# Designs tried in a protein design run: peptides against a protein of PDB entry 3ESW. Part 62

Target 1, 322 residues: chain A of PDB entry 3ESW
Amino acid sequence: NNIDFDSIAKMLLIKYKDFILSKFKKAAPVENIRFQNLVHTNQFAQGVLGQSQHLCTVYDNPSWHSIVLETLDLDLIYKNVDKEFAKDGHAEGENIYTDYLVKELLRYFKQDFFKWCNKPDCNHCGQNTSENMTPLGSQGPNGEESKFNCGTVEIYKCNRCGNITRFPRYNDPIKLLETRKGRCGEWCNLFTLILKSFGLDVRYVWNREDHVWCEYFSNFLNRWVHVDSCEQSFDQPYIYSINWNKKMSYCIAFGKDGVVDVSKRYILQNELPRDQIKEEDLKFLCQFITKRLRYSLNDDEIYQLACRDEQEQIELIRGKTQ

## One batch from the design tools (peptide; aimed at target 1 R318)

Design b2_p26_4_s2 (made by RFdiffusion4, then SolubleMPNN; from b2_p26_4, 14 letters changed)
Fold by OpenDDE base, seed 5:
Formats: structure tokens, sequence, C-alpha cells
Structure b2_p26_4_s2 (fold): chain B 322 residues (1-322), chain A 26 residues (1-26)
């Protein structure tokens, strides 16, 4: 009896597709009750939900993408990408071009476009005066600052001229295209929008221990790739745990197609207690939010994303991050 | 063994999937 292995493989793939699609059907009443109870009783779960409602959708704005592309020096960017691709990219195939693009965007953003701001320069004394600035505290936004999704304004006094300088912490990424300065929050916010404006699959990664970065889905590497605009870092998930010796408890990735606990990619040592939520409840929460984000997708899109998710879970379990 | 089989299935499916042509240029 010649076992037709090809026919068996085709039947298994059909059954597997049906099984995967069954998981993405409308949530059962019991799952909805579990979700509601979890977000009402667990503060960490409520925080993850609140972040997902913003971070998963805010960057999918075509008008913002146009403004970004009109603001960046695209001629310089593509000149540099084309130059790097011409060296060795043809041997690796067309998919590597996007990795070169992300690497150039990291370079361009850090070196040519955006500035790190520990303290602002004095508005009266001009450039390179941040050393003379004393923090007075933080306050709410004024009427003008409030137009640009500003939650907090840091207040500084100049030791030289005595004038007050305001440093509004804008959350509007379009305002950040004008101001071109900030800390990790402003850097990651605008850089996430920049990557999205090129049509890339991007996630915003929130770390509980006061850092944020991106992940990009590389079609060349066929996986999610660590991207930190502050560090000009591509595919270096170890920098926080190993290079910085940072202690961390949670890293959560937020994208249009899902919410994923990516802690295993970044927390390689010095793990802090994961005591904010039960592991089973966090897994359920991320899966439930991901399911909701995919409700409008067709069966083929759902299946492709589910296969990508399973590949990522295998990667995270095996520790095969280079 | 199950993980290797899953990986092979996923890789086969991902190869057969229409590659999202992320246009490198807008």
Amino acid sequence: as target 1 above (322 residues)
Amino acid sequence: LLDELLEKIIQKVLKEAPKKVIKPRP
C-alpha cells in the first residue's frame, strides 16, 4: 500500500487551517466574562488594554504617513539604501532591501533628524545651554500645548538668565516632526510612525521598567527584529539585559494585528518578579486582544498571521535569537 | 519532533503564501 504522503500532507494542512480559523471565531460568552473580570480586577491587565486601544491603531493613519514622507529627505535615504544594496544585496535577493531601508532610517533618524533631550536649551540663551538648566518640576499643558496630545510639561529655569523654559512631552508624532527632540518616548513614538509610513509591519514594545522600542517584521529574516531608534540598533535584543545590565519584568509588543508578550526576547538575565498578573491570564489577555484586532480579516489573512505567530512562539521558546 | 514538524509546516505555508510585497519605495 503506497501511502500517498502528498495527499496526507494536503489533508493535514486543510485540517490545520480549519483548526486555526476556529480559534479566531467570535469569543465565547465564557471568554468575554473572563476578559471583563480580568481587566476590572487586575490593574496591569487594564494598563495593557488601555495601551492596546491606542498603540495598535494610532499609527495606521494615511494622512500622517503622507506628512512623514513629505518631511523626510527621501532622496538622501534612498541614495544610501541603494548604495548599500548595490554592494551585496543582489546576492541575498530583493527582500534584504527592506532591512537596508530600516538600517538607513535608524542612521538618518539618529544622526540627521532627531535629537536627544535630557534638558532643553534655554529659549532665551539659545543652543548648547542645557547645562545651565535647573528642573523646577512638571505641570499640565497650556492651551497651545494641549492641541498636540501633551500630558506633561517639564519646567526648567536658566541659571544664567533666570528665564523659564518649558519642555512639553508631546505624544502627537506630527508635532514631533516639527520639534525634532525628546527622550525614549518621543523617539520611539515618531520612529514607529516613520517605519509605518514606509508600509512596514511594526510593533511598539513597552517595557515596564521605563524604556520603549520597536520591532519590525523582516521578510528577509522571516521574523520580528528588534529596532531601537535611540541606540541606532538593529537586531540586538540583548543590549538591555547584557550591555546595560538592566533588570526587567515585562516587555509587551503592540501592533495592528496583535499584542504579544515578547519578554523572553529581551529578558536574558536579571529578571525581576513577574508578580503583576498570572502568566496564564497575561497569555489569555494578549490572545483575546489579538483575536479582536483580527475580527475584520479574511480567512487567508488570519491563517497567515497565525502561522507567523506560531513561528515567533517557537523562536521565543528555543532561545534561538542570535 | 513536534516543534520541528510545526516549523517545517509553517515554513512551507509561509513560502506558499503570497508574499506581502512591502514596496520598499512608496
Scores: peptide ipSAE 0.017, ipTM 0.449, DockQ to the pose 0.457
OpenDDE base, seeds 1, 2, 3, 4: peptide ipSAE 0.014, 0.013, 0.008, 0.017; ipTM 0.411, 0.341, 0.375, 0.391

Design b2_p26_4_s3 (made by RFdiffusion4, then SolubleMPNN; from b2_p26_4, 15 letters changed)
Fold by OpenDDE base, seed 5:
Formats: sequence, structure tokens, C-alpha cells
Structure b2_p26_4_s3 (fold): chain B 322 residues (1-322), chain A 26 residues (1-26)
Amino acid sequence: as target 1 above (322 residues)
Amino acid sequence: ILEELRELIIQEELKKAPKKTIKPRP
């Protein structure tokens, strides 16, 4: 009896696909009840949901992508990418070009485009006057600032001239293309949009301990890659736990196709208590939101994303980038 | 063996994923 191994392989793949797709079918009534109860009773879950409603979709704006691409020095960026790719990229194949692009975007953004703003310069005294600025606190936005999704305005008084300088914390990334300054929030917000504007798969990573960064999916490395615009860091997930000796409890990644607990990638030591939610409930929450984000996708798209999810889970469990 | 087989399937299926084109290409 000649065993038809090709038929068996095809049947196995069909059964595996069906099994994977079954996880992404419409949520059962019990799952909906569990989800509703979780987000109504757990503040951390409510926070993750609220963030997902914004961060998972806001960057998928074609008009914003056009504005970004029109604002960046694309000629400089691609010239630098092409130069680095010409050195080493041909040996590694075409997929590495995207990694060079992200590395150049990190360089360009930090060195040429955006500025860190610990304290603003005095609007009256001009550049390099931030040392003279005393914080007076924060207030709500004025009528102009409110147009740019501003929730908070930091108020500073100049010790030299006595004038007040406003530092609005804009959440509109298009306004950040104009202002060209901020802290980790503004950096990550605009940089996430920049990466998305190049057609990349990007996630916004929220850390509970007041930091934020990106991940992008490298087709060369075939995994999610840590990207911190503030640090000009590429594939250095260890920088927070090891280099900064930062204590952390949660890192949650938000992308158009899903929400993922990526804490295992970044929390290598000095783990803080994960006491905000039960681990099973967090896992359920992320899976449930991910499932909802994929409801409009076809079975092949769902299957490919699910294979990527499973590969990432294997990576996160083993602590080894394959 | 089943987990190893699952990993092999995932790896082979991920190779079929459409390559995203970077925008804009020069």
C-alpha cells in the first residue's frame, strides 16, 4: 500500500488551518460576557481596551501617511539606506533593505528631525533657554491647542524674563510634524506614524512604568523587532531591564491586527508585581481584542496572522529569537 | 514531535506570506 504522503500533508494543513481559524470565529456569548465583565470590573483591562481603540487604528490613515511622506526628506533617507544596503545588503537579500530603512529612520528622526523637550525654550528669550524655565504645573488646552488632540498643557515661567511658555502635550501626530519636539510619548506617537507611512507593520508598545516605544515586523528577521526612537535603538529589547536597570510589570503592544503582551521580550530582570490583572484574564483580553480587530479579514489573512502570532508566542516562551 | 511539527508548519506557512512593499520606493 503506497502511502500518499502528499495527500496526508495537504489534509494535515487543511485541518491545521481549520483549527486556527476556529479560534478567530465570532466570539461565543460566554466570551462576550467575560469580556464585558472584565473591562467593567478591572481598571487595567479598561485601560488596555481604551488604548486599543485608539492605538490599533489611528495610524492607519492614508491622508496622514501622505503628509508624513511629503514632510520627511525622503531623498536623504533613501540615499542613506541605499548606501548602507550597497555595503552589506546584497549578501543578505532584498528583505534586509527594510531593516536598513528602519535604522535610517531612527537616525534621521533623532538626529535631523525631532527634538527631546524636557523643558521648552522660553518663547520670548528664544533658543537654548530651557535651563531658565521653571514648571508651574499643568492645565487644560486653550481653544487653539484643543484642535490638535491636546489633553494637557505644561506651563513654564522663564526665570529671566518672567514670561509664561506653554508646552502643549499634543497627541495629534500631524501637529508633531510641525512642532518637532516632545518626550517619549510624542516621539513614539510620531515615529509610529512615520513607520506606518512607509507601509510597515508596526506596533505601539506601552509600558506601565511610563515609557513607550515601537515594534516593527522585519521580513528579514521574520519577527517583531524592538524599535525605540528616543534611544535610536534597533533590536535591543534588553536596554530597559539591563542597561537602565528599569523595573517593569507590563509591556503591551498595540497594532492594527492585534494586541499582544510582549512583557517577556523586555522584562528580563527586576520584574515588578503583575498584580493589575490575572494572567489568564490579560491573555483573554488581548486575544479577544485581537479577534475583534481581525473580524473584517478573510480566512487566509487571519491564518497568516495567526501563524505569525504563534511564532511570536514560541519566541516569547523560549526567550530565543530563532 | 507534535510541537516540532507545528513549528515546521508555521515556518513553512510564514514563507508564503506576501512581502510588503515599502512605500515610496525611490
Scores: peptide ipSAE 0.294, ipTM 0.851, DockQ to the pose 0.544
OpenDDE base, seeds 1, 2, 3, 4: peptide ipSAE 0.307, 0.288, 0.274, 0.212; ipTM 0.857, 0.852, 0.839, 0.813; seeds 1, 4 fail the geometry check

Design b2_p26_4_s4 (made by RFdiffusion4, then SolubleMPNN; from b2_p26_4, 15 letters changed)
Fold by OpenDDE base, seed 2:
Structure b2_p26_4_s4 (fold): chain B 322 residues (1-322), chain A 26 residues (1-26)
Amino acid sequence: as target 1 above (322 residues)
Amino acid sequence: IDDILLEQIIKEVLAKAPKKTIERRP
């Protein structure tokens, strides 16, 4: 009996595809009940849901992408990418070009475009006066600041002239194209939009311990790549745990196609207690949100994404991201 | 198994990690 291995393999692949697709069908009533109970009873789960409702969709705005591309010095960016690609990239194939692009965008953003704002300069005394600024606290936005999705305004007094300077924490990334300054939140927000504007697959990574960064899916590396605009860092997920000796509990990635616990990529040592939610409930939550984000996708898109998700899970288990 | 794997990952990462400590920005 010649076992037709090809026929068996094809049949198994079909059944496997159907099995994978079955996981992305409309949630069963029991899953909906579990989800509702979880988000109503667990504050961390509610926070993850709330973030997903914003971060998974906000950057998929074609009008914003156009504004970004019109604002950036694309001639400079592509000139630099082409220059770096011409050195070594041709040997690695065309897919590496996007990695060079992301590296140049990191350079351009940090060196030429955006500024770190620990304390604002005095509006009266001018540039390089932040050393003279004393924090007075935070308040709500005024009527003008409120137009740009501002939740908080930090207030500073100049020790030299006594004037008050406002540092509004804008969440509107288009306003950040104008202001060109902020902390990790503003940096990551605008940089996520920038990467999205180039048509890249990007996730926003939230760390519970007050940091945020990006991941981009490299077609060259065939994986999610750590990207931190603040640090001009590409593929250095270890910088927080190792170089900063940062203690962390949760890192959650938010993208258009899913929500993923990426803690294993970044929390390499000094792990803080993961006591905010049960691990099973977090896994369920991320899967449930991911399932909802994929409801409009076709079977082939769902299957491709599911294969990518499984590959990522294998990488996260094996530590083979490097 | 997870601890052993984590230890191995840490060793590999430390071997590749730049010697320069990156200071956390506030």
Scores: peptide ipSAE 0.018, ipTM 0.403, DockQ to the pose 0.028
OpenDDE base, seeds 1, 3, 4, 5: peptide ipSAE 0.015, 0.018, 0.010, 0.011; ipTM 0.401, 0.392, 0.387, 0.402; seed 3 fails the geometry check

Design b2_p26_5 (made by RFdiffusion4)
Pose (drawn by RFdiffusion4):
Structure b2_p26_5 (pose): chain A 322 residues (1-322), chain P 26 residues (1-26); non-standard residues A184 YCM
Amino acid sequence: as target 1 above (322 residues)
Amino acid sequence: SYTLDDVTYTLKTYTDDEILELLEES
């Protein structure tokens, strides 16, 4: 009995596909209650549910993608990307060009395109002039800025001239293309959209301890890559936990294809207690949403995506890439 | 020169060997 593995191996791969295609099916009402209910047992759940709604479908918008592309200096971007591909781009330029593009976009966005704003500059006094602004709090948007999905307008008084500069906080990323300023919040909103506008596979990563950033899929490194626009950073998920020494509890990724707990990638010391939701329930929550996010996908799509997810679980479960 | 189409994401196709390695590790 020279036991035939190649037979048994080729077999299973077949059986596994059925297991997978079954998993991403129905929404049998049994687990539906578990969902509709969990979102009332727990607010960390309603939190994730709410954000999935604001953040997964939203950046897939051709109208927007095109405006961003019109607006960005593509000649400049692609020139530099090409210049860096010139100083050889790995023996295998095997979709590495995509990585060089993301890196350059980070540079353009930071060094060139968008600017940070703690207190705003005075609207009437000069440009470099923020530290003579004392804030008078926040309030609702006026008629104009109401158009751009704004909740809070921080208002400031200029002690040198008396006028009041205001700093609306917008969520319409197309509006940010104009204003070109803000904090992680909008820096990240616009940068996610920018990444999506090059048709890249992109995600919004949310840290409960007030920071947001991106994840981009590098076909060259065939895994997700951490991208933080504020820090012009490429593949440095440790940056928060170690370099900054920031204490963190949870990290959640959002995208058109799914919602995934990516904590393990980032919370690699200074771990805070994860005391917000039964870990079993969180796994379920993401799975149910990811499953829901895929009813209209076909079998080949449902499967290829589920494998990428699995590849990711092993990467996180373990301590490394590959 | 590369273009937008060259860098647009396409969904990966996993090979039998890659799928098998994933299953072995699971």

Design b2_p26_5_s1 (made by RFdiffusion4, then SolubleMPNN; from b2_p26_5, 15 letters changed)
Fold by OpenDDE base, seed 4:
Structure b2_p26_5_s1 (fold): chain B 322 residues (1-322), chain A 26 residues (1-26)
Amino acid sequence: as target 1 above (322 residues)
Amino acid sequence: MFTLEDIKYKLPVFSDEEVLKLLLEK
């Protein structure tokens, strides 16, 4: 009897889809109890949950996207994208165009738009006076700064004029479109919004060891791609562990469709102890939050995302970029 | 669209009994 392998394959795919969809059903009472106990007893878990409540949804704001697109020099950006795209001999309509867009946005953001701020310039003395600034510490925001989701203000005194300069650490990315300066937090925050404003699938990656960056889902590469606005880096997940010789313990990606432990992508050597949570509990936590984020999606969307997740997990296990 | 090889890779998610049931539903 000729085994119709194609028919068997189709049946298996249907059953596999059903199996996947079954995993994304509403959490069982036991899972809810486990989740509640975990976030109440483990500080790291509580932190991940807290971050997910903000980072997974905050950038999905159409009004913000409009403001971003109105603020950026889109003519320059697309001119440069088109130029580089054409230079490499690609045809119009290829998915690779988006990779060129992200690369140009990295260039534009770092070179033309945003500034790194170790210390602020003196508000009185003007530009290029940061060398004269002495840190006095940090304080809470004033009434004006508080309007822009400011948690902390760094205070500096000018050694030349004696005036005080405030460096508010704004968390409102729209305010950052005005200030156009910051450190890794401000860079990643605004750049995440910028990428989202172009309709891209983006995740915010939090590293426990005081760095943050993005991931972009490349339709051309069919995977999540490392994107660091501070470094103008595209698809270089190794830069932290290898180039910087940075010691790291956790890298967690936060997106609208899920929370993922991406530590294996970035922690290639010099791994710090992962002692903040049990590995099984972290896996459970990320999956649980991801499940909740997908509750409103249809079966096809859930299935497609689950397929993407599976490919990512394979990538992370194999240590091979597709 | 998954290839047959992709399916084979995913088969470990099914018990032998489930695989047998699938084959019998043909």
Scores: peptide ipSAE 0.016, ipTM 0.458, DockQ to the pose 0.038
OpenDDE base, seeds 1, 2, 3, 5: peptide ipSAE 0.027, 0.014, 0.015, 0.016; ipTM 0.656, 0.448, 0.448, 0.522; seeds 1, 3 fail the geometry check

Design b2_p26_5_s2 (made by RFdiffusion4, then SolubleMPNN; from b2_p26_5, 14 letters changed)
Fold by OpenDDE base, seed 3:
Structure b2_p26_5_s2 (fold): chain B 322 residues (1-322), chain A 26 residues (1-26)
Amino acid sequence: as target 1 above (322 residues)
Amino acid sequence: MFTLEDIKYKLPVFSDEEVLELLLEK
């Protein structure tokens, strides 16, 4: 009896699809209770939820996308993308074009557009005077600074002229298009918006140990790709653990379609204790938030995203075993 | 479309309970 393996495979695929879709139905009362208890009793869980409420949706703003595209030198960007794309012998329409775009955006952002600001220049002495600046501490925003979602203002005194210079830590990415300077927070915030403005699938990655970066979903590579605007880095998730020898405990990715613990991608060595939450509770939390973010999607969209999620989980499992 | 091998490839990400649920005829 020739076992019709194709028929069996089709049947199992139908069952698999139905099973996957069943996970994304309305949460059971027990899941809601578990979620509410977790976010009220665990500070880390509360923090993840709070970040998800902002980071998962804030960048999906068409008005902001328009402002970004109007502000960037698109002619220069696409000229460089087309040049490098053609140089490598690719044909128009290949999925790899988007990878070239992201690489050029990384170059453009770091080299031509944005600046790292460890200390501000003195407002009185002018450019390249940051070495003369002494930190005096931080204070709340003034009336003007508060218009741009400013959480804190760092205060510096110039050792040369004695004048005070304010460095507002703006969270409004549109204001960052004007100021064009900051640290990892400002870099990642604006760069996430920039990538989103090109219609890309992007996640904001938060690391508990005071760093942030992006992930971009490459259709060519068929996976999430590490992107760090500060480092002009594409597909180098190892740079933190290996190159920097950074100690880390948690890396959480926030996107419009989900929240994912991506620690396994980036924490390759020097792992700090993961003692802020039980692993099972963190997994539950991320899945629960992801489920909520997908409530308005149709079955086909849910299934496609779920397939992508499973592929990512397989990648993350295998990466630790190599 | 996924093959039976694709399903087997994905099985490691499922709990034993999830695999059982997948195989059980609803």
Scores: peptide ipSAE 0.019, ipTM 0.491, DockQ to the pose 0.041
OpenDDE base, seeds 1, 2, 4, 5: peptide ipSAE 0.022, 0.010, 0.010, 0.010; ipTM 0.572, 0.455, 0.470, 0.475; seed 1 fails the geometry check

Design b2_p26_5_s3 (made by RFdiffusion4, then SolubleMPNN; from b2_p26_5, 14 letters changed)
Fold by OpenDDE base, seed 2:
Structure b2_p26_5_s3 (fold): chain B 322 residues (1-322), chain A 26 residues (1-26)
Amino acid sequence: as target 1 above (322 residues)
Amino acid sequence: MFTLEDIKYKLPVFSDEEVLKLLEEK
């Protein structure tokens, strides 16, 4: 009996659409109870929820997008994109242009726009004086720093002049357009906003082991693509586990349309114990938050996103991320 | 185009009864 898998697949798609739509239309009091119990009893779950409340929505600000586009050298960016696109010809179609744009934004951001800051320069001695800076610890923001969503300020003393230099860890990405310096947190924060400002589908990926990066949904590749602004990396999810030999336990992606455990994309070896939450509870949590984020979407949007989610899960299971 | 693996991945969202009904409607 040759099972016509194509016919079965078509029937399953119809039923799957109905199934997905039913999840958004039906109140599930039991799920609400489970969710409330989970976030009140599990610190990791509470952390994921807290991050989702910020990261899933904060970058969807049209005013910020305008400020970003006005701040970047768009003429240079598009000139470079056009140049690289022209080298390969138009054979791959228009969808690949966006991949070139993201690659140029990675280049521009790292090479021309933003700076890595291990230690700040001395405010008194000027540029290239970070080598003379000794950390004294961290403190709360002052009145000026507090205007820019600053939670922590690192304090440094100059060994040469003895003056104190403050390195505020700003969470306001618009302030980062001015300061143009930071570590992985500031890099990822501002770069996520930059990508969003070009109208791209972007997720913020949080790794429990003190790193953060982006994912961009490539229409050309028809999948989520690893993007690390710190590394000027495009589609290299293996760099952490393989190249850095980094040990990791959790990678969680936060986007406007959902929260997804993407650990399988990035944790290829040296997996740390996943002991912060039960796997079933984490899966439930991500699905529940995703459901809430999509509650106001129409049936077609819900269906399209569900199809995308399914393809991603298939990709993650098959290990097709090269 | 859906593979057998794609179908197998989708099947867990349905009850055995629902899957059987789909197979009978073919």
Scores: peptide ipSAE 0.025, ipTM 0.591, DockQ to the pose 0.038
OpenDDE base, seeds 1, 3, 4, 5: peptide ipSAE 0.026, 0.010, 0.017, 0.021; ipTM 0.611, 0.409, 0.516, 0.571; seeds 1, 3, 4 fail the geometry check

Design b2_p26_5_s4 (made by RFdiffusion4, then SolubleMPNN; from b2_p26_5, 15 letters changed)
Fold by OpenDDE base, seed 5:
Structure b2_p26_5_s4 (fold): chain B 322 residues (1-322), chain A 26 residues (1-26)
Amino acid sequence: as target 1 above (322 residues)
Amino acid sequence: MFTLEDIKYKLPVFSDEEVLELLLLK
């Protein structure tokens, strides 16, 4: 008897859609109690929730997108994208154009736009004077710095002129369009906003071991793609574990449509103990926050996102990103 | 034409047992 797998697949898809839609209904009282207890008793869970309240929504600001697009050299960017697309894009399909755009944005951001800042230049001595700067410590922001979501200011003294230079650690990405310098936090923050300004699906990835990067959903590759603005890296999730030999415990991705534990994509060796939360509680937490983020979506949007989530989980289990 | 592997890939929410049960109920 030839099993009609096409008929079976259609029946399963109907049942799957109904099942998924049932899961995204309002949380049961027991789930709300579990969530409240978890975030009040577990510091790591509270941290993930706090980050989600900011990172999942802050970049969805149309006013900020306009400011970004007005600030970037769009003529240069699209000229370079068109040049690369003309070489091979017609053979690969139209969806590959967005991958070329992200690759050019990585190049443009690192090479033409933003600067890495280990130490600031002396405000008095001018450019290329960072070698003369001695750290004195950190302090809170002044009245002007506080306008730009600044929690910490690094203080440096110039060994040549003796003057003090302040390096505010701004969290306002619009201020970063002006300052055009920072470390991994400033790089990832502004670059996440830049990608969002082009209408892309982007997640902010937080690593517990003091690094941050992005993920972009490629329609061409039909998956989430690793993107690190500091490294000008596209689709190289192995760079931390393999190239840097970095030890890591948690990588959590924050996007408008969900919070996902993406540790399996990036932690390929030298895994640190995952002792901050029970695995089942972390899974529950991410799913619960994701459910809340999707409360206003229609049935078709919920279904499409759920299918994407399941494909990502399969990818993470099978290790197919090699 | 879908294979069993295609079904499992697209619908990971269902266990092999659940897929088999659905096949047997036809």
Scores: peptide ipSAE 0.024, ipTM 0.565, DockQ to the pose 0.041
OpenDDE base, seeds 1, 2, 3, 4: peptide ipSAE 0.022, 0.015, 0.015, 0.015; ipTM 0.568, 0.464, 0.483, 0.480; seed 3 fails the geometry check

Design b2_p26_6_s1 (made by RFdiffusion4, then SolubleMPNN; its pose is not in this set)
Fold by OpenDDE base, seed 5:
Structure b2_p26_6_s1 (fold): chain B 322 residues (1-322), chain A 26 residues (1-26)
Amino acid sequence: as target 1 above (322 residues)
Amino acid sequence: SPHVEAVEEELKKKLKEEIEEKIKEE
C-alpha cells in the first residue's frame, strides 16, 4: 500500500496552520481571567506588562525615524558599509549587507556619535572635568527636564568651582540625539530607535540584573542576533555570562510583534534563582502579550511569525547560538 | 518565508518517521 506521503503531508500542513492560527484568535474568557489575576497578584508580571506597553510600540514612530536619519552621518555610514561589503559581502549574498550595516552602526554610535557618562562634566569648568564631580544624590526633574520623559536627575557638585551640575536621565530618545551621552539605558534606548529607523526588526532586551541591550533579526543568519551598543558587540550573547561572569535570572525581549523570554540565549552559567514568577505563568504571560500585539495581523503574517518563533524556540533549546 | 519552509520540512520529516515506524510495527 503506497501511502501517498505527499497527500498526507499536505493535509497535515493545512491542519497545522489552522491549529497555529487558532492560538492567535481572541483570548478565551478563562485566559483573560488568568491574565488579569496574574498581573494583579504578581509584581514581576505587572512589570513585564508595563514594559511591554511602552517598549513594544514606542519605537514605531515614523517622525522619530526621520529625525534620526537626518541627524546621523549617513554618507559616512554607507561609505563604510560599502567598503566592508566590497571586501567579503559579494561571496555571501545580498542579505549580508544588513549585517554590515548593523556592525557599522555599532562602530559609528560608540566611536563617533554617543558618549559614556559615568559622571557629567562640570557645566562651568567645561569638557573633561568629570573627575572633579561629587555626587550629591538624585531628585525629580524640573519643568524643562520633565518635557523629555525624565524620571530622575542626578545632582553633582564640582570640587573645583563649587557649582552644581544636573545630569537628567532622559527617556526621550530624541532628546538623547541632542545630549549624546548616557549609561546603558540611554545607549540602548537611542540605539534601538536608530536600528528601527533603518527599517530593521529589533527587540529591546531587559535583564533583571541592571543591564539592557538589543536583538536584531538578521535575514542573512536567519535568527535573532545579540546587539549591544555599549560594547560594540554583534552576535556575542555569551559576553555577560562568560566574559563578565555576570549572574542573571531573567532576560526578556520586547518587540513590536512579541514578548519573548530569551534568558536561555544569555544565561549560560551562574544562573540566579528564577523565583519571581512560575515558569508556566511567565510563558503564559509572554504568549498572551504576544497574542495581543498580533491581533491586527492577517493569517499569513501570523503564521510566518509563529514559524519564526518556533525556529527561535528550537534554537534556544538546542543551544546552537555558538 | 524561510521559517515557514524550515518548520514545514521538519513537520514532514517527523510525519515520515512516524509513518515508517507504524508500517514496521504492522
Scores: peptide ipSAE 0.229, ipTM 0.766, DockQ to the pose 0.757
OpenDDE base, seeds 1, 2, 3, 4: peptide ipSAE 0.109, 0.148, 0.139, 0.062; ipTM 0.674, 0.724, 0.707, 0.625

Design b2_p26_6_s2 (made by RFdiffusion4, then SolubleMPNN; its pose is not in this set)
Fold by OpenDDE base, seed 4:
Structure b2_p26_6_s2 (fold): chain B 322 residues (1-322), chain A 26 residues (1-26)
Amino acid sequence: as target 1 above (322 residues)
Amino acid sequence: SSSEKKVAEELEKKLKKEIEEKLKKE
């Protein structure tokens, strides 16, 4: 009997697809109880959940995407992308074009569009006066600042003129298109929205040790790529652990399709104690939130994402063995 | 059965490879 290997392979693929899809079905009552208990008893889990409720959905706003695209110098951006793309001898239509776009957006954002704000300039003395600014502390937003999702305002006094300058820490990325200044939080927030506005798959990466960055899913590289707008960095996940010698415990990626512990990509040395949650509970939490984010997707979308997730997990495991 | 687990693991490995190859072609 000629074993129809093709028929067996097809049947196995179907069964495997069904098996994968079964993992993304509605959570069992026991899983819901475990989830509820975890987020009520573990502060870190509650924090991850709270961040997911915002970061996984906030950037999927078509009105914001339009405002971003209207605000950016698209002619300059695409001119530079096309120039670098052509210079490297790539043909039009190659998936690598999006990598060039992200690299140009990193350049444009850091060099032409946004500013790092360690201290604000004095509103009275004008540009390049930040050196004269003394921090007085932080306060709540005023009535105008509160319109733009401002949680904290840093207050500075000018040593030259004595006037007070406010540096509101806006969380509204549309307001950041106007202000065009901030620290890692503002940079990552707006840059995440910028990348999303180009229709890219983007995740916001939160590091517990006070840094944030992005990941972009490169169709050319077929993986999640490290993207740090502050550093103009593309595909350099090692910069924190190796170049900065930064000590880190957790890196969590938040995207529309899931929450993923990406610590293994970025924590290459000087790992801090991961004592905020049990590893099994963190894995469960991320998977549980990811399932919920995918409940409205069709079986093919779920399967494609599950395949992508599995590849990422393999990558994250192999990266520790090299 | 231990044999079914091994077959499932090998299938998972093959499927992962096929997925990797398909995702490289897109």
Scores: peptide ipSAE 0.007, ipTM 0.387, DockQ to the pose 0.046
OpenDDE base, seeds 1, 2, 3, 5: peptide ipSAE 0.005, 0.000, 0.006, 0.008; ipTM 0.366, 0.260, 0.376, 0.389; seed 5 fails the geometry check

